# Peptides against a protein of PDB entry 3V4L: the designs that were tried, part 73

Target 1, 386 residues: chain A of PDB entry 3V4L
Amino acid sequence: GQPLAKDKVALLIGNMSYWEHPKLKAPLVDVYELTNLLRQLDFKVVSLLDLTEYEMCNAVDEFLLLLDKGVYGLLYYAGHGYENFGNSFMVPVDAPNPYRSENCLCVQNILKLMQEKETGLNVFLLDMCRKRNDYDDTIPILDALKVTANIVFGYATCQGAEAFEIQHSGLANGIFMKFLKDRLLEDKKITVLLDEVAEDMGKCHLTKGRQALEIRSSLSEKRALTDPVQGAPCSAEALVRNLQWAKAHELPESMCLKFQCGVHIQLGFAAEFSNVMIIYTSIVHKPPEIIMCDAYVTDFPLDLDIDPKHANKGTPEETGSYLVSKDLPKHCLYTRLSSLQKLKEHLIFTVCLSYQYSGLEDTVEEKQEVNVGKPLIAKLDMHRGL

## One batch from the design tools (peptide; aimed at target 1 D127 I166 Q167)

Design b2_p25_2_s2 (made by RFdiffusion4, then SolubleMPNN; from b2_p25_2, 12 letters changed)
Fold by OpenDDE base, seed 1:
Structure b2_p25_2_s2 (fold): chain B 386 residues (1-386), chain A 25 residues (1-25)
Amino acid sequence: as target 1 above (386 residues)
Amino acid sequence: MAEEEKELEEKIKAGEAELVSYSTD
């Protein structure tokens, strides 16, 4: 019969906003597009941008909690990285310059932990450089891997080579994702799919002789990303996994705020990623005696590091939200919360209404505190190590 | 694909686009 997945779970990490390293752009687009494709493939996707070492460790731990016997696990990473002695290291955004293995996440250690979960398939898609880091002298003593015959690595580049993006005035994919996205929905064995992606990438003149896809596989079965999920989650573990994933993707409900002046504000929420949320405000009712009014959001938790200069924008794009802007209501003020993984407490913030009455020069201000609980990834215990 | 790649090659040659490595070197 066709192979069945017990469930399908993906963790996607895109690191761009490095503190001590060159900033990237494509991981934003790549994680977003891959999230949408994997969702069409019935994956439970956790999508995270700009993680510190600690946050990456916690994201991997939460991902491993979603894995179980016969579950398909997919890890995608886009960002800086290196390869020493056949070990792949993902570089967190807070990594020092130079970084070492102690500042980075070893993919082969994650693979070991995935093998302990008795997964049905383990796919790693690594959109990072595979150059040696000469500042890292650590030889990881990897314990003997189990012979699970269910592992696939798709490396964006070959050993000792670089991965690339094309930076321009618009949004673009990284080179790997550019070719991967066109084939990802194909009902093919994952190694055959990646081989076709390698052939397509091999035709690219831009990266010819600089980047080439490498496939490493022990996959003995005909497993595809298109393999259907086994029917209704009947196991307690499958129910827990579904609830845990749903909890990590729960948006706050849209709110209608009523001010004493009679202005009504719609407060809405949209997910860009599992750790990135857009808040938007709109005036839905204004008394005729009020000539102008605006609804600003302010007083965010300090853990979110929200710069007021980037809050309350007239367009989603001015917040750095280029991908979900088409799905957002128009004529709002927009604020992008890009670090929801840092939120330890409830998301409490102030909605400030500034308004002017007809015939009065002075602006009046009313404030209302809003508690939306823990949105999205902030519902996961990303802080278990404190 | 081939037309879009060619347009990107033209943009790179014009300095309107850049091929950026994920290297930190």
Scores: peptide ipSAE 0.468, ipTM 0.902, DockQ to the pose 0.897
OpenDDE base, seeds 2, 3, 4, 5: peptide ipSAE 0.457, 0.461, 0.452, 0.461; ipTM 0.897, 0.899, 0.895, 0.898

Design b2_p25_2_s3 (made by RFdiffusion4, then SolubleMPNN; from b2_p25_2, 15 letters changed)
Fold by OpenDDE base, seed 1:
Structure b2_p25_2_s3 (fold): chain B 386 residues (1-386), chain A 25 residues (1-25)
Amino acid sequence: as target 1 above (386 residues)
Amino acid sequence: MDEEEEQLEEDIKAGKAELVPFSTD
């Protein structure tokens, strides 16, 4: 019969906003596009941008909690990285310059932990450079991997080479994701799919002799990303996994706020990523005596590092939200909350209504505090252990 | 080459697009 996955779980990490290293752009689009494709493949996807070392460790730990016997696990990483002695290191956004193995996540250590879960398939898609880091003299003493015959690595580039992004009109895509996305939905053995992606990349004149896909596989079975999930979650573990994933994707309910002046606003929420939410406000009712009014969001928790200069924008794009803008209501003020993984408490913020009456020069303000609980990934308490 | 790859090569040659490495160097 066709192979069945007990479940399918993906962790996607895109690191762009490095503190001590060059900023990237492609991981934004690449994580988003891959998230949408993997969701069409019935993956439970956790998508995270701009993680610190500690946050990356916790994201991996939470991902490993979703893994179990016969589950398909996929890890995608886009960002800075290096390869020493055949070990791949993902560089967190808070990594020092120079970084070392003690500042980075070793992919082969994650693979070891995935093998302990008796997974049905382990896929790593690594969109990072594979140059040697000459500042890292650490020889990883990796314990011998189990012979599970279910491992696939897709490296965006060959050993000792760079991965590239194409920057165009303020957007960027990784070269690997550009070719991967066109084939990812194909009902093929994952190694055959990646071989076809490698052939497509090999035809690209831009990357010829600069970047080439490398595939490493021990996959003895015909496993595909299209393999159906084994039917209704009958196991307690499958129910727990579904509940844990659902918690990480629960948006706050849209609210209608009523001010004393008789203005009504709609407060809405949209997920861009598991750790990135857009808040939007719209005026849904104005009394005729009020000629102008705007509803601003302010007083966010300090843990979110919300710059007021980037809040309350007239377009999603002005917040950096280029991807979800088509699905958002028009004529709102938009605020992008990145870094929801940093939220220790409930998301409490103020909605400030500024308005003007006809024939009065002075603006009036009314404020309402809003508590939306822990949105999205903030429900997983990715700070467990500090 | 797909029409998209040809256009991208033209846009790179025109300085409208850039190929940037994920390197820290």
Scores: peptide ipSAE 0.318, ipTM 0.838, DockQ to the pose 0.780
OpenDDE base, seeds 2, 3, 4, 5: peptide ipSAE 0.280, 0.297, 0.278, 0.295; ipTM 0.814, 0.824, 0.815, 0.824

Design b2_p25_2_s4 (made by RFdiffusion4, then SolubleMPNN; from b2_p25_2, 15 letters changed)
Fold by OpenDDE base, seed 5:
Structure b2_p25_2_s4 (fold): chain B 386 residues (1-386), chain A 25 residues (1-25)
Amino acid sequence: as target 1 above (386 residues)
Amino acid sequence: MDKEEEELEKLIKEGKAKLVPYSTD
């Protein structure tokens, strides 16, 4: 018969906004496009941008709670990285310069923990460099891996080589994702699919002789990303997994705010990523005696680190929201919350209506507090343990 | 080469695009 997955779960991490390292751009596009493709493949996807070491550890721990016997697990990482002694290290955004193993996540430690779950397939897609870091002399003592998991590594590059993006004025994929995205939906054994991606990337003149895809596999079975999920969740664990995923993807409901002056505001919410939400406001009713009015969002929790200069923009693009702008309502004010993982409490903020009456020179303000609970990834409390 | 690769190669030659590695030295 066709292979069946018990379930399919993916964690996608894109690190770009490094504190002490060169900033990247492609991980934004790559995580977004890969999220949409994996959702078409019936994956439960958590997509996260710009994680600290602590936030990355917690994201991996929450991902491992979703894994169980016969589940397909996929980990994608795009960002800075290195490889020492066959161990791959993902670099968090808060990593010092130089970074070391104690500042980074070891992929082989994650693999060990995934093997303990008896997963039906483990896929690692690592869009990072595999150069040696000479500032790290640590030799990780890896415990003996269990010989029970179907494992596939798709490395964006060979051992000792670099992986690249092309930075320009526009948005573009990284080199690996540029070719991976065109084949990811194919009903093929995952190692055959990645071999075809390697052949396509091998034709790229820009990276020829500098980057080449490496496939490492212990996949003993014919498994594909297209393999159907086994029918209705019959186990308590499958119900828990569905509930945990649903919590991490629950948006606040759209609200209609009514002010004393008779202005009505529509407040709406959109997910860009599991940790990135756009708030938008629009005036849906205005009395004729009010000549001008605007609705601003203010007083965000300090944990979100929202610069007011980047809030209340006339376009999604002015907030940095280039990917979801087509799906958003037009003629709003837009605010991007890019660090929802940092939220410890409920998202409470103020909607401030500024308006002017016909024949009055003075601007009037009315304010309403809004509580939307814990949106998206903030429901998982990724800061639990400090 | 596809049209996108040709345009990117041109932008690199013009100094308007650059290859950026996913590591720091």
Scores: peptide ipSAE 0.517, ipTM 0.924, DockQ to the pose 0.809
OpenDDE base, seeds 1, 2, 3, 4: peptide ipSAE 0.516, 0.405, 0.481, 0.500; ipTM 0.924, 0.889, 0.914, 0.920

Design b2_p25_3 (made by RFdiffusion4)
Pose (drawn by RFdiffusion4):
Structure b2_p25_3 (pose): chain A 386 residues (1-386), chain P 25 residues (1-25)
Amino acid sequence: as target 1 above (386 residues)
Amino acid sequence: STDTAYLVSKNGETKEEVTLEEILE
């Protein structure tokens, strides 16, 4: 009568800043939006931006680790894609020009690994182009799929076609997400809902005849993204899964820093994506003997490759964050730490204090080191092992 | 001045200029 979910897990990857290929803009916004919608449907969500081939492989491994028998698994990719010989490929940011299947992730490979885990539902939302990579000589000769009647595909465009994004200078949105976001929360069967999305997408003027939604499904059960999760977890296997999930969305505690000169610096942290964290520095207290002082953040782990233009900015928007000043506490210095999947080490940076005493010209520098451990996805140790 | 934007394919191979009025339709 009523289909049930052991758990609902989602992996969302949004690639924008390609090294050898045109950079995209809407993936960040679309990924942010799909996480919020999927969380309202009670999904364990992993949100990741600008992953290399190696990094993309690890995100799939962490996602597969969160899937077991009866778990609804969902994969959303927004970025560059190509389709050769019946296989869909997601292109990582590190991809060379020209690129091949070896440089890319085959979705069919990911699907087989999910079937090996006995998942109740396999939903794929591929928000990418689907043309031939004429340079690709290799044909993967992949093994046949087990007939499981739970595979669902939400291709943003058809084979040989292109998926489009509106790059209006401001926010920038994807076409598939414009029509998906208004209908995702419906209690319809996943295939029916995706078809209703395909109808509204045909009413699109910007994309008519260039992009159409393609649905491929084997699903023989009235399963939906709104189906309920098996109430009390109470199983030992179910507990290990909730810990593995909580292990990736840990944020450092908002600490207060005391300086030898009697100055207090409040250090705050904000989550944007599992791969993105925002630090802010507020000067909470200073003694009367000091009037002039500015707190600045430096000496980040080189693995993160933090650009100075994204750090120590008056507002969060100036760092490139999707989060706005109404979401983040007012008046601090905001700094954006994207690319946490690059952190093998522990997070250590210096909160540097430049200050001046009453009646003196000289400028005094007081540097204090801060170790915040492995925030968010860095805690998963994706680089672990030999 | 008319406000404009770009319709861009996700592989970046196709790019078309559009107006704000067309986007709002």

Design b2_p25_3_s1 (made by RFdiffusion4, then SolubleMPNN; from b2_p25_3, 9 letters changed)
Fold by OpenDDE base, seed 4:
Structure b2_p25_3_s1 (fold): chain B 386 residues (1-386), chain A 25 residues (1-25)
Amino acid sequence: as target 1 above (386 residues)
Amino acid sequence: ATETALLVSTDGTTVEEITLEEIEE
């Protein structure tokens, strides 16, 4: 019979905004496009941008809680990385310069933990450089991996080589994602799919002789990303997994705020990623006596590190949100919350209505505090260890 | 002016100026 997955879970991490290292651009688009493709494949996807070491560890721990016997686990990472002694290290955004293994997440350690979950399939897609880090002299003593015959590594590049992205004025993919996205939905054994991606990438003149996809696998069964999820979740563990995933993807309900002046504001929420939310405000009713009015959001929790210069923009693009702008309502003010993982408490903020009456020069201001609870990934309390 | 892009390694160690024509090839 066709192989069945007990469930399908993916963690996608895109690190771009490094503190002490060169910034990237492609991980934004790559994580977003891959999220949409994996959702079409019935994956439960957690998508995260710009994680610190601590936040990456917690994201991996939460991902491992979603894994169980016969579950398909997929980890995608795009960002800085290196390979020492056949161990792959993902570099967090807060990593020092130079970074070392003590500042990074070892992929083979994650694989060990996934093998303890008795997963049906383990897929790693690593869009990072695989050069040796000469500043890291640590030889990780890895425990012997179990022989599970259900492991696939897709490396964006070969050992000792670089992975590339294209930085243009527009949104562009990394080289790996450019070719992966065109085949990801194909009903093929995952190793065959990746081999076809390797052939397509091998035709790219830009990266020819500099980047080549490497497939490292021990996959004894014909497993595909298209494999159907086995029936309704009937186990307690499957119910818990579904509840955990649902919590991480629950948006705040849209709110209609009514001000004393008779202005009504629609407050809406959209997810760009599991840790990135757009707040938008629109004037849905205005008394005729009010000639001008704007609804600003302000007084955000300090933990979110929101720059007021990027808040309350007339377009999503002015907030740095280029991907979801087509799905958002038009004629709003937009604010992008890019660090929801940092939220320790409920998201409380102020909606400030600034308005002017006909024939009065003075601007009037009314404020209303809004509590939307813990949105998206903030429900997982990833900060409980700080 | 031919619109230019950058080919950048994901560790930022290699930066190469490329043309849009080279991206479409």
Scores: peptide ipSAE 0.526, ipTM 0.919, DockQ to the pose 0.946
OpenDDE base, seeds 1, 2, 3, 5: peptide ipSAE 0.428, 0.489, 0.405, 0.470; ipTM 0.894, 0.909, 0.887, 0.905

Design b2_p25_3_s2 (made by RFdiffusion4, then SolubleMPNN; from b2_p25_3, 13 letters changed)
Fold by OpenDDE base, seed 2:
Structure b2_p25_3_s2 (fold): chain B 386 residues (1-386), chain A 25 residues (1-25)
Amino acid sequence: as target 1 above (386 residues)
Amino acid sequence: MEEKAKLVSTDGSIVEEVTKKEIEE
């Protein structure tokens, strides 16, 4: 019979906005495209951008809580990285220059922890550099991995090589994701699918002799990303996993705010990633005596580090949201919250209505406080250890 | 005007101007 997954869970991390290292562009689009494809494959996807070391550790811990016997686990990482002595290190955005293994996450340590969960399949897709870090001669003492025949590594590049991105019109895609996305939905054994991606990438003249997909696998069974999820959650653990994932992806409900002047505002929310949310405001009713009115959001929690200069934009693109703009309502003011993982408290903010009456020169302001609880990933309290 | 793209290594050490045609080939 076709193999069944008990469930399918993916953690996708895209690091771009490095503090002490070159900024990347490809991880934004690559994480977004992969998220949408994995959702079509019935994966529970947590997608996170621009994580610190601490935030990456917590994201991995929360991902490991979603793993159980017979679950398919997929970890994707796009960002800076290195490989020393066959160990792959993911570089957080707050990593010092030079970075060391103590500042980075070792993928083989994550694999060890995944093997303890008795997963049905472990897939690692590593879209990062695989050059040696000459500033770190530490040999990680890895505990012996369990002998499991269910591991697949897809490395976007060969050992000692760079990964590449194609930058166009302010956006970028990784070379690996460019070819992976065209095949990811195919009903094939994951190693066969990756071999076909390797063949397609090997035909690319841009990266020929510079980047090649490397596949490392112990997978003895015919398992595919298309393998159906076993029906209704039969175990308490499966129910807990479903609830935990659902909690991490719950958007605030849209609100209709009524002001004393008779203006009505629609407040809406959209997820770009598990840690990135767009707030949008629109005027849905205006009395005829009010000639102009705008609804601004302000007074955000300090933990979100929101610059007011980047809030309340006339387009999603002006906030840095290029991916979800087509799905958003038009003629709003837009604000992008890009660091929801940092939120320790409820998301409380002010909606400020500025308006003008016909025949009055002065603008009038009315304010309402809004509490939307903990949106998306903020419900997981990824900061519980600080 | 051929839409110019850039091929960029993750370390930023390699930056090449490429054409849209070269990306599609």
Scores: peptide ipSAE 0.411, ipTM 0.887, DockQ to the pose 0.720
OpenDDE base, seeds 1, 3, 4, 5: peptide ipSAE 0.300, 0.308, 0.296, 0.303; ipTM 0.839, 0.842, 0.838, 0.839

Design b2_p25_3_s3 (made by RFdiffusion4, then SolubleMPNN; from b2_p25_3, 10 letters changed)
Fold by OpenDDE base, seed 4:
Order: structure tokens, then C-alpha cells, then sequence
Structure b2_p25_3_s3 (fold): chain B 386 residues (1-386), chain A 25 residues (1-25)
């Protein structure tokens, strides 16, 4: 019979906004598109952008809590990375220059922990360079991996080679994701699917002789990303997993704010990623005596590091939100919260209504504080473990 | 002005100007 997954869980990390290293562009698009594809495959997806070392460790720990016997686990990473002695290192955005293994996450350590969960399938998709880091001579003494026949690595490039992205004025994928996305929904053994992606990538003139997909696997069974989730009554652990995932993806409810002047504001929320939320405001009712009226959001928690210059924009694109703009209501003011993983407390902010009466030159302001609780990934309390 | 595109390595060490026609091939 076709293999069944007990559940399917994916962690996608895209690091692009490095502090001490060259900035990337593709991880934004790649994580977003891969999230949408994996959701169509009934994966529970956590998608995270621009994580520090601490935040990456916590994201991996939370991902490992979602893994159990017969669960399919998929880890995708796009960003800076290196390979020393066959060990793959994912580079956090706060990594120093030069970075070392002590500043990075070792993929083989994550694999060891996944093997302890007795997972049904472990898939790693690593969209990073695989050059040696000559500043790190540390040989990781990895404990011996268990012999499990359920592991697949898809490396965007060969050992010692670079992975590439296309940077232009528009949005583009990394070279790996450009070809992966076209095949990902196919009902094929994951190693066969990746082999077809390797053939498609091999036709790319831009990267010919520079980047080639490498597949490492011990996969003894015909397992596919399309394998159905077992619909049997979930174990207590599966119920907990489903509840944790649901909490991590729960948006605040849309609010209708009423001001003393008789203006009504709709406050709405949209998820771009598990740690990225768009807040939007719209005027839904205005008294006829009010000629101009705008609703600004302000007074965000300092932990979110929100630049007011990028808040309250007339378009989602002006906030840096290019991907979800089609799904957002039009004619709003938009604010992008890109670091929800930093939120320790409830998201409390102020809605400031600025308005003008007909025949009065002076602008009037009314303010209302809003508490929306912990949105999205902030519900996982990724900071409580220390 | 033809929009300049670049092939860039994910480590940022390699950066090459590429044409739109090369990207579409």
C-alpha cells in the first residue's frame, strides 16, 4: 500500500537580512512559495524569516516538539551556509564575520534529534553554499547517527560549490527553488522528484558547471511528500501537536474600532510568514462633517524594532510586503511587523485617528490602545526556555 | 534602461551581471 504519514510538519527558514554579511533576496520568495506548496501537501508549515542564532535554536526545538513516530519532518533552509567535513552549517543573521560553528546550526545535529523522534521521513532541503569555511577548523564530534533508512538531503549545490540566486528589480527565486517548485506537487518518491529537479536545473545555462543539485539518501521506502496523513484518531501527542501548530498560526480577529467623533475603523491582520504579520487599517464609516481622516498605528513594543518610517504606508509594497499584497484589502494603511519571534508579551499598540472637520483648519487626534494578544509564532513563547 | 540583473551566490562572494535573455533561457 501507499505509505501513510502520521502527520506532516515543515520548518522553513529564510535568512536574508544579515548584519555582518551580504544581504540576500531569494529567501523571501522561496520560503513563501514553498510554504504555499507544502500547505497544499497537507504539511503543517512554520515559516520564519531573518532569525538570530537564539531564534533559530528555538525554532528548531519547537519543530522537534512537533515530530513523533511516523511523522514526516521537512526542514528547508535558505541563506548563508557552509560545509566543513561533511557537516552543513546554517548561518544566523546575527552571525559575526567571520562566522564559526559555535555561531551556526549544524544540520547533522538536527538530524540526530529527528532520528530520536522515530520519524517516518526526514527531508532536508538546503539552499546554501557548500564551500569550506577556512575560519572554522572545528571538527564536530557528532555522535554516531542511528542507521535509519528514512533520510533525504536535497542540497541546492555540490560540495565545495556555490548556490545562486537571481537579483533584479522584481522578485525572483533562488536557482534551486526555481526548479523545485515546478515538481514539488508530483506524486513521486521524494528521491525521484529531486532527481528530476536535478535534471531540470542541469539545463539552466546560468548555473551550468557552477551549481548542481546533490541528493543524499538512505530512503528504503517509496515515500512521497504527497503521502496522505493518517486520519485515525490522533494520539494525545498528535492532538497537542495540532493545537501547538494551530496556536502558532492564529491571527488576531479583525476589530471594528469606534471613535468619539463617530468614525469607525476596521483593523485587520494578515500573515505573510509565521513571524511576519501585516496590520492594515481602513475607514469603514465617516461622518459627513469630517473631510479628511487617517488611522495610523503607533506605540509598538520596542522588542519588535519597528521603524516608524516604514509604518502606515499607502501600499503593502512600501512596507516591503510584495507577496501577500494581492490578498490584502485595498485602500488601507499598511504596517509590516517582520520580527514577531521577538515579542515576549502581548502585542499592544495605539491606533491614532487623525481627522479634520469641514470648515476647521486644525487637525484633531483621537487615540485608542489595542491589545491583540500574542499573534502567530509569538504564541509558542520561543523566549520562555531560557 | 534595461533592468540590470545579477547572478549572486548565497554567500555573496560571486556577483555577475546577467541579461534578461540569459535568465529566460
Amino acid sequence: as target 1 above (386 residues)
Amino acid sequence: MEEKAYLVSTDGETREEVTKEEIEK
Scores: peptide ipSAE 0.537, ipTM 0.920, DockQ to the pose 0.896
OpenDDE base, seeds 1, 2, 3, 5: peptide ipSAE 0.531, 0.481, 0.514, 0.497; ipTM 0.918, 0.904, 0.914, 0.908

Design b2_p25_3_s4 (made by RFdiffusion4, then SolubleMPNN; from b2_p25_3, 11 letters changed)
Fold by OpenDDE base, seed 1:
Parts: structure tokens; sequence; C-alpha cells
Structure b2_p25_3_s4 (fold): chain B 386 residues (1-386), chain A 25 residues (1-25)
């Protein structure tokens, strides 16, 4: 019969905004495109940008809680990385320069933990450099992996090689994602699919002799990313998994705020990633005696590190949101919350209406506090260890 | 003018200007 997944879960991490290392661009688009494709494949996708070491550990722990017997697990990482002695290390955004294994997440440790969950398939897609880190001589003593015959590694590059991105018009795509996205929806054994991606990359003149896809697999069964999920969640664990995923993707409801001057504001929310939300405000009603009015959002929780200079923009693109801008209402003010994983409390902020009456030179302000609870990933309380 | 892009290594050590045509080939 066709193979069935008990469920399909993916964790996608894109690290770009490094503190002590070169900033990347490709992970933004690559994580977004891969998220949309994996959702079409009925994956439960958690997509996270710009994680610290602590936040990456917690994201992996929460991902492991979603794994169970016969579940397909996919981990994608785009960012800085290295490979020492056949161990792959993902570099968090807060990693020191130079970074060491103690500052990084070892993929083989994650694999060990995934094998303990009795998963049906383990896929790792590692879009990172695989050069040796000469500042880290630590050989992690990994316990012997179980022989599960269900592991697939897709490395965007060969051992000791760089990964590349194409930067155009302020956006970037990884070379690996460029070719992967064209085949990801194909009903093929995952190793066959990746081999075809490797052939396509091998034809690319830009990366020929510089970057090549490496596939490592123990996969003995014909498993595909297209394999259907088994029907209704009958287990308590499957119910918990569905609830945890749903919590991580619950947006605040759109609100209509009414001010004393008679102005009505629509407050809306959009998810760009599991930890990135756009807030938008629009004037939906204005009394004729009010000439001009704008609705600003302010007084965000300090944990979100929101710079007011980047808030309340006339376009989504001015916030750094290029991906969801087409789906957003026009003629709003936009604010991008990019670090929802840092939120410990409810998201409480102020909506400030600034307006001018006909025949008065002075600007008037009215304020309303808004509590939207814990949006998206903030519901998972990733901070349980601090 | 042919639209150009930059091919950049993840470490930023390699930067090359490429044409959009070279990216599609």
Amino acid sequence: as target 1 above (386 residues)
Amino acid sequence: MEETAELVSTDGSIKETVTLKEIEE
C-alpha cells in the first residue's frame, strides 16, 4: 500500500541577523517559500527567524514534543554553520566570534532525540556552510545512533564547501532552495527527489564546482514528503500535537476601535512567520470635521525590542515585510513584530490616534490600550528555562 | 541594461556580479 505518515511536522529555522557574524539575506525568503510548500504537503510547520542559542534549543525541544511514533519530522536550517568530524553545527544569532560547539546546536544530537521518538521519517535539510571551524577542536562524543533506516540528510553543499545565495533587488534566495522548491511537491521517494535536485544544481553554471548537494540516507522504505497523513488524530499524543501546532499559529482577532472623537480604527494582524507578525491600522470611519487622522501603535513590551523608527510605516516593505505585503490591506500603517518568541507576557500595546479638526491648528491625541493575549509562537512559552 | 544580481557565499567571502540570464541558465 502507499506509505502513510501518522502526522507530518516541520521546524524551519532561518538565522540572518547575527550579532557578531556576517548578516545573511536568503533565509528570509527560503524559510517562507519552504513553509508554503510544506503546508501544501500537509506538514504542520513552525517557521522561526533569528533565534538565539536558548531560543533554538527551546524550538527544538518543542519540535521534539510534536514528534511521535510514525510521525514524519523535517528540520530545515538556513544560516551560518560548520562541520567538524562529521558533526553539523547550527550557529545561533547570538553566537560569539569565534563560535564553538558549546555555542551551537549539534544536528546529530537532535537526530538522536528524534530516533527516541520512533519517527516514521527524519529529514534534515541543512542550508549552511560545511567548512571546518578551526577554533573548535571539540569532538562531541555522540552515543551510538539507533539503526532506524529512516534518516535523510540533504546538505546544500559538500563537506568543506560554501553555500551561496543570489541577491537581487534587496531580496535573496539560496541556491539550494532555488532548485528544491521546483521539485518539493513531486510524489517521489525523498532521496530520489533530492538526487534530482542535485542534478539540477549540478547543471547550474553559477555554482558548478563551488556548491553541490550532498545526500546522506539510511532510508530503506519508499517514503515521500507527499505521503498522506493517517486520518483523524485518535491518540492523545496526536491531539496534543494538533493543539500545540494550532496554538503556535493563532493570530489575534481583528478589532474595531472606537475613539471619543468618533473616529473608528480597524486593527488587524497577519503572520509572516511563527515568530513574526504584522500589525496594521486603518481609519475606517472619520467624522467630516476631522481633516487628518493617523493611528499609531506604541508602548510595546520591552522584550520585543521594537524600534519606534521602524514602526507605523506607510507600506509593509518599509517594515522589512516583502513576502506578505500582497495579502495585506492597503492604506494602513504597518508595524512588524519580528521576535514574538521573546514575549513572556500578554502582548499589550497602545493605539494612539492623532488627529486635527477643521479650523484648529493643534493636533489632538486619544489613546486606547489593547491586549491581544499571546500571539502565534508566544503561546508555547519557549522561555520556560529562564 | 541587463539586470544584474550578486552571487554571495554564506560567509560573505565571495561576491560575484551575475546577469539574470546566467541565473536562469
Scores: peptide ipSAE 0.420, ipTM 0.891, DockQ to the pose 0.716
OpenDDE base, seeds 2, 3, 4, 5: peptide ipSAE 0.396, 0.398, 0.396, 0.377; ipTM 0.882, 0.884, 0.882, 0.875

Design b2_p25_4 (made by RFdiffusion4)
Pose (drawn by RFdiffusion4):
Structure b2_p25_4 (pose): chain A 386 residues (1-386), chain P 25 residues (1-25)
Amino acid sequence: as target 1 above (386 residues)
Amino acid sequence: SLEEEEEKLLEEGAKLVSREAHLPP
């Protein structure tokens, strides 16, 4: 009568800043939006931006670790894609020009690994182009799929076609997400809902005849993204899964820093994506003997490759964050730490204090090191092992 | 309407961009 989910897990990857290929803009916004919608449907969501081939493989491994028998698994990719010989490929940021299947992730490979885990539902939302990579000589000769009647595909465009994004100077949106976001929360069967999305997508003027949604499904059960999760987890296997999930969305505690000069610096942290964290520095207290002082953040782990233009900015928008000043506490210096999947080490940076005493010209520098451990996805140790 | 809103975006200079990689010849 009523189909049930053991758990609902989602992996969302949005690639924008390609090294050898045109950079995209809507993936960040679309990924942010799909996480919020999927969380309202009670999903364990992993949100990641600008992953290399190696990094993309690890995100799939962490996602597969969160899937067991009866778990609804969902994969959303927004970025560059190509389709050769019946296989869909997601292109990582590190991809060379020209690129081949070896440089890319085959979705069919990911699907087989999910079937090996006995998942109740396999939903794929591929928000990418589907043309031939004429340079690809290799045909993967992949093994046949087990008939499981739970595979669902939401291709943003058809084979040989292109998926489009509107790059209006401001926010920038994807076409698939414009029509998906208004309908995702419905209690319809996943296939029915995706078809209703395909109808509204045909009413699109910007993309008519260039992009159409393609649905491929084997699903023989009235399963939906709104189906309920098996109430009390109470199983030991169910507990290990909730810990593995919580292990990735840990944020450092908002600490207060005391300086030898009697100055207090409040250090705040904000989550944007599992891959993205925002630090802010507020000068909370200073003694009367000091009037002039600015707190600045430096000496980040080189693995993160933090550009200076994204750090120590008056507002969060100036760092490139999707989060706005109404979401983040007012008046601090905001700094954006994207690329946490690059952190093998522990997070150590210096909160540097440049200040001046009453009646003196000289400028005094007081540097204090801060170790915040492995925030968010860095805690998963994706680089672990030999 | 939806058509008129999307035409207005184009007048404002919005770009419709393919997510194709645009490989060389």

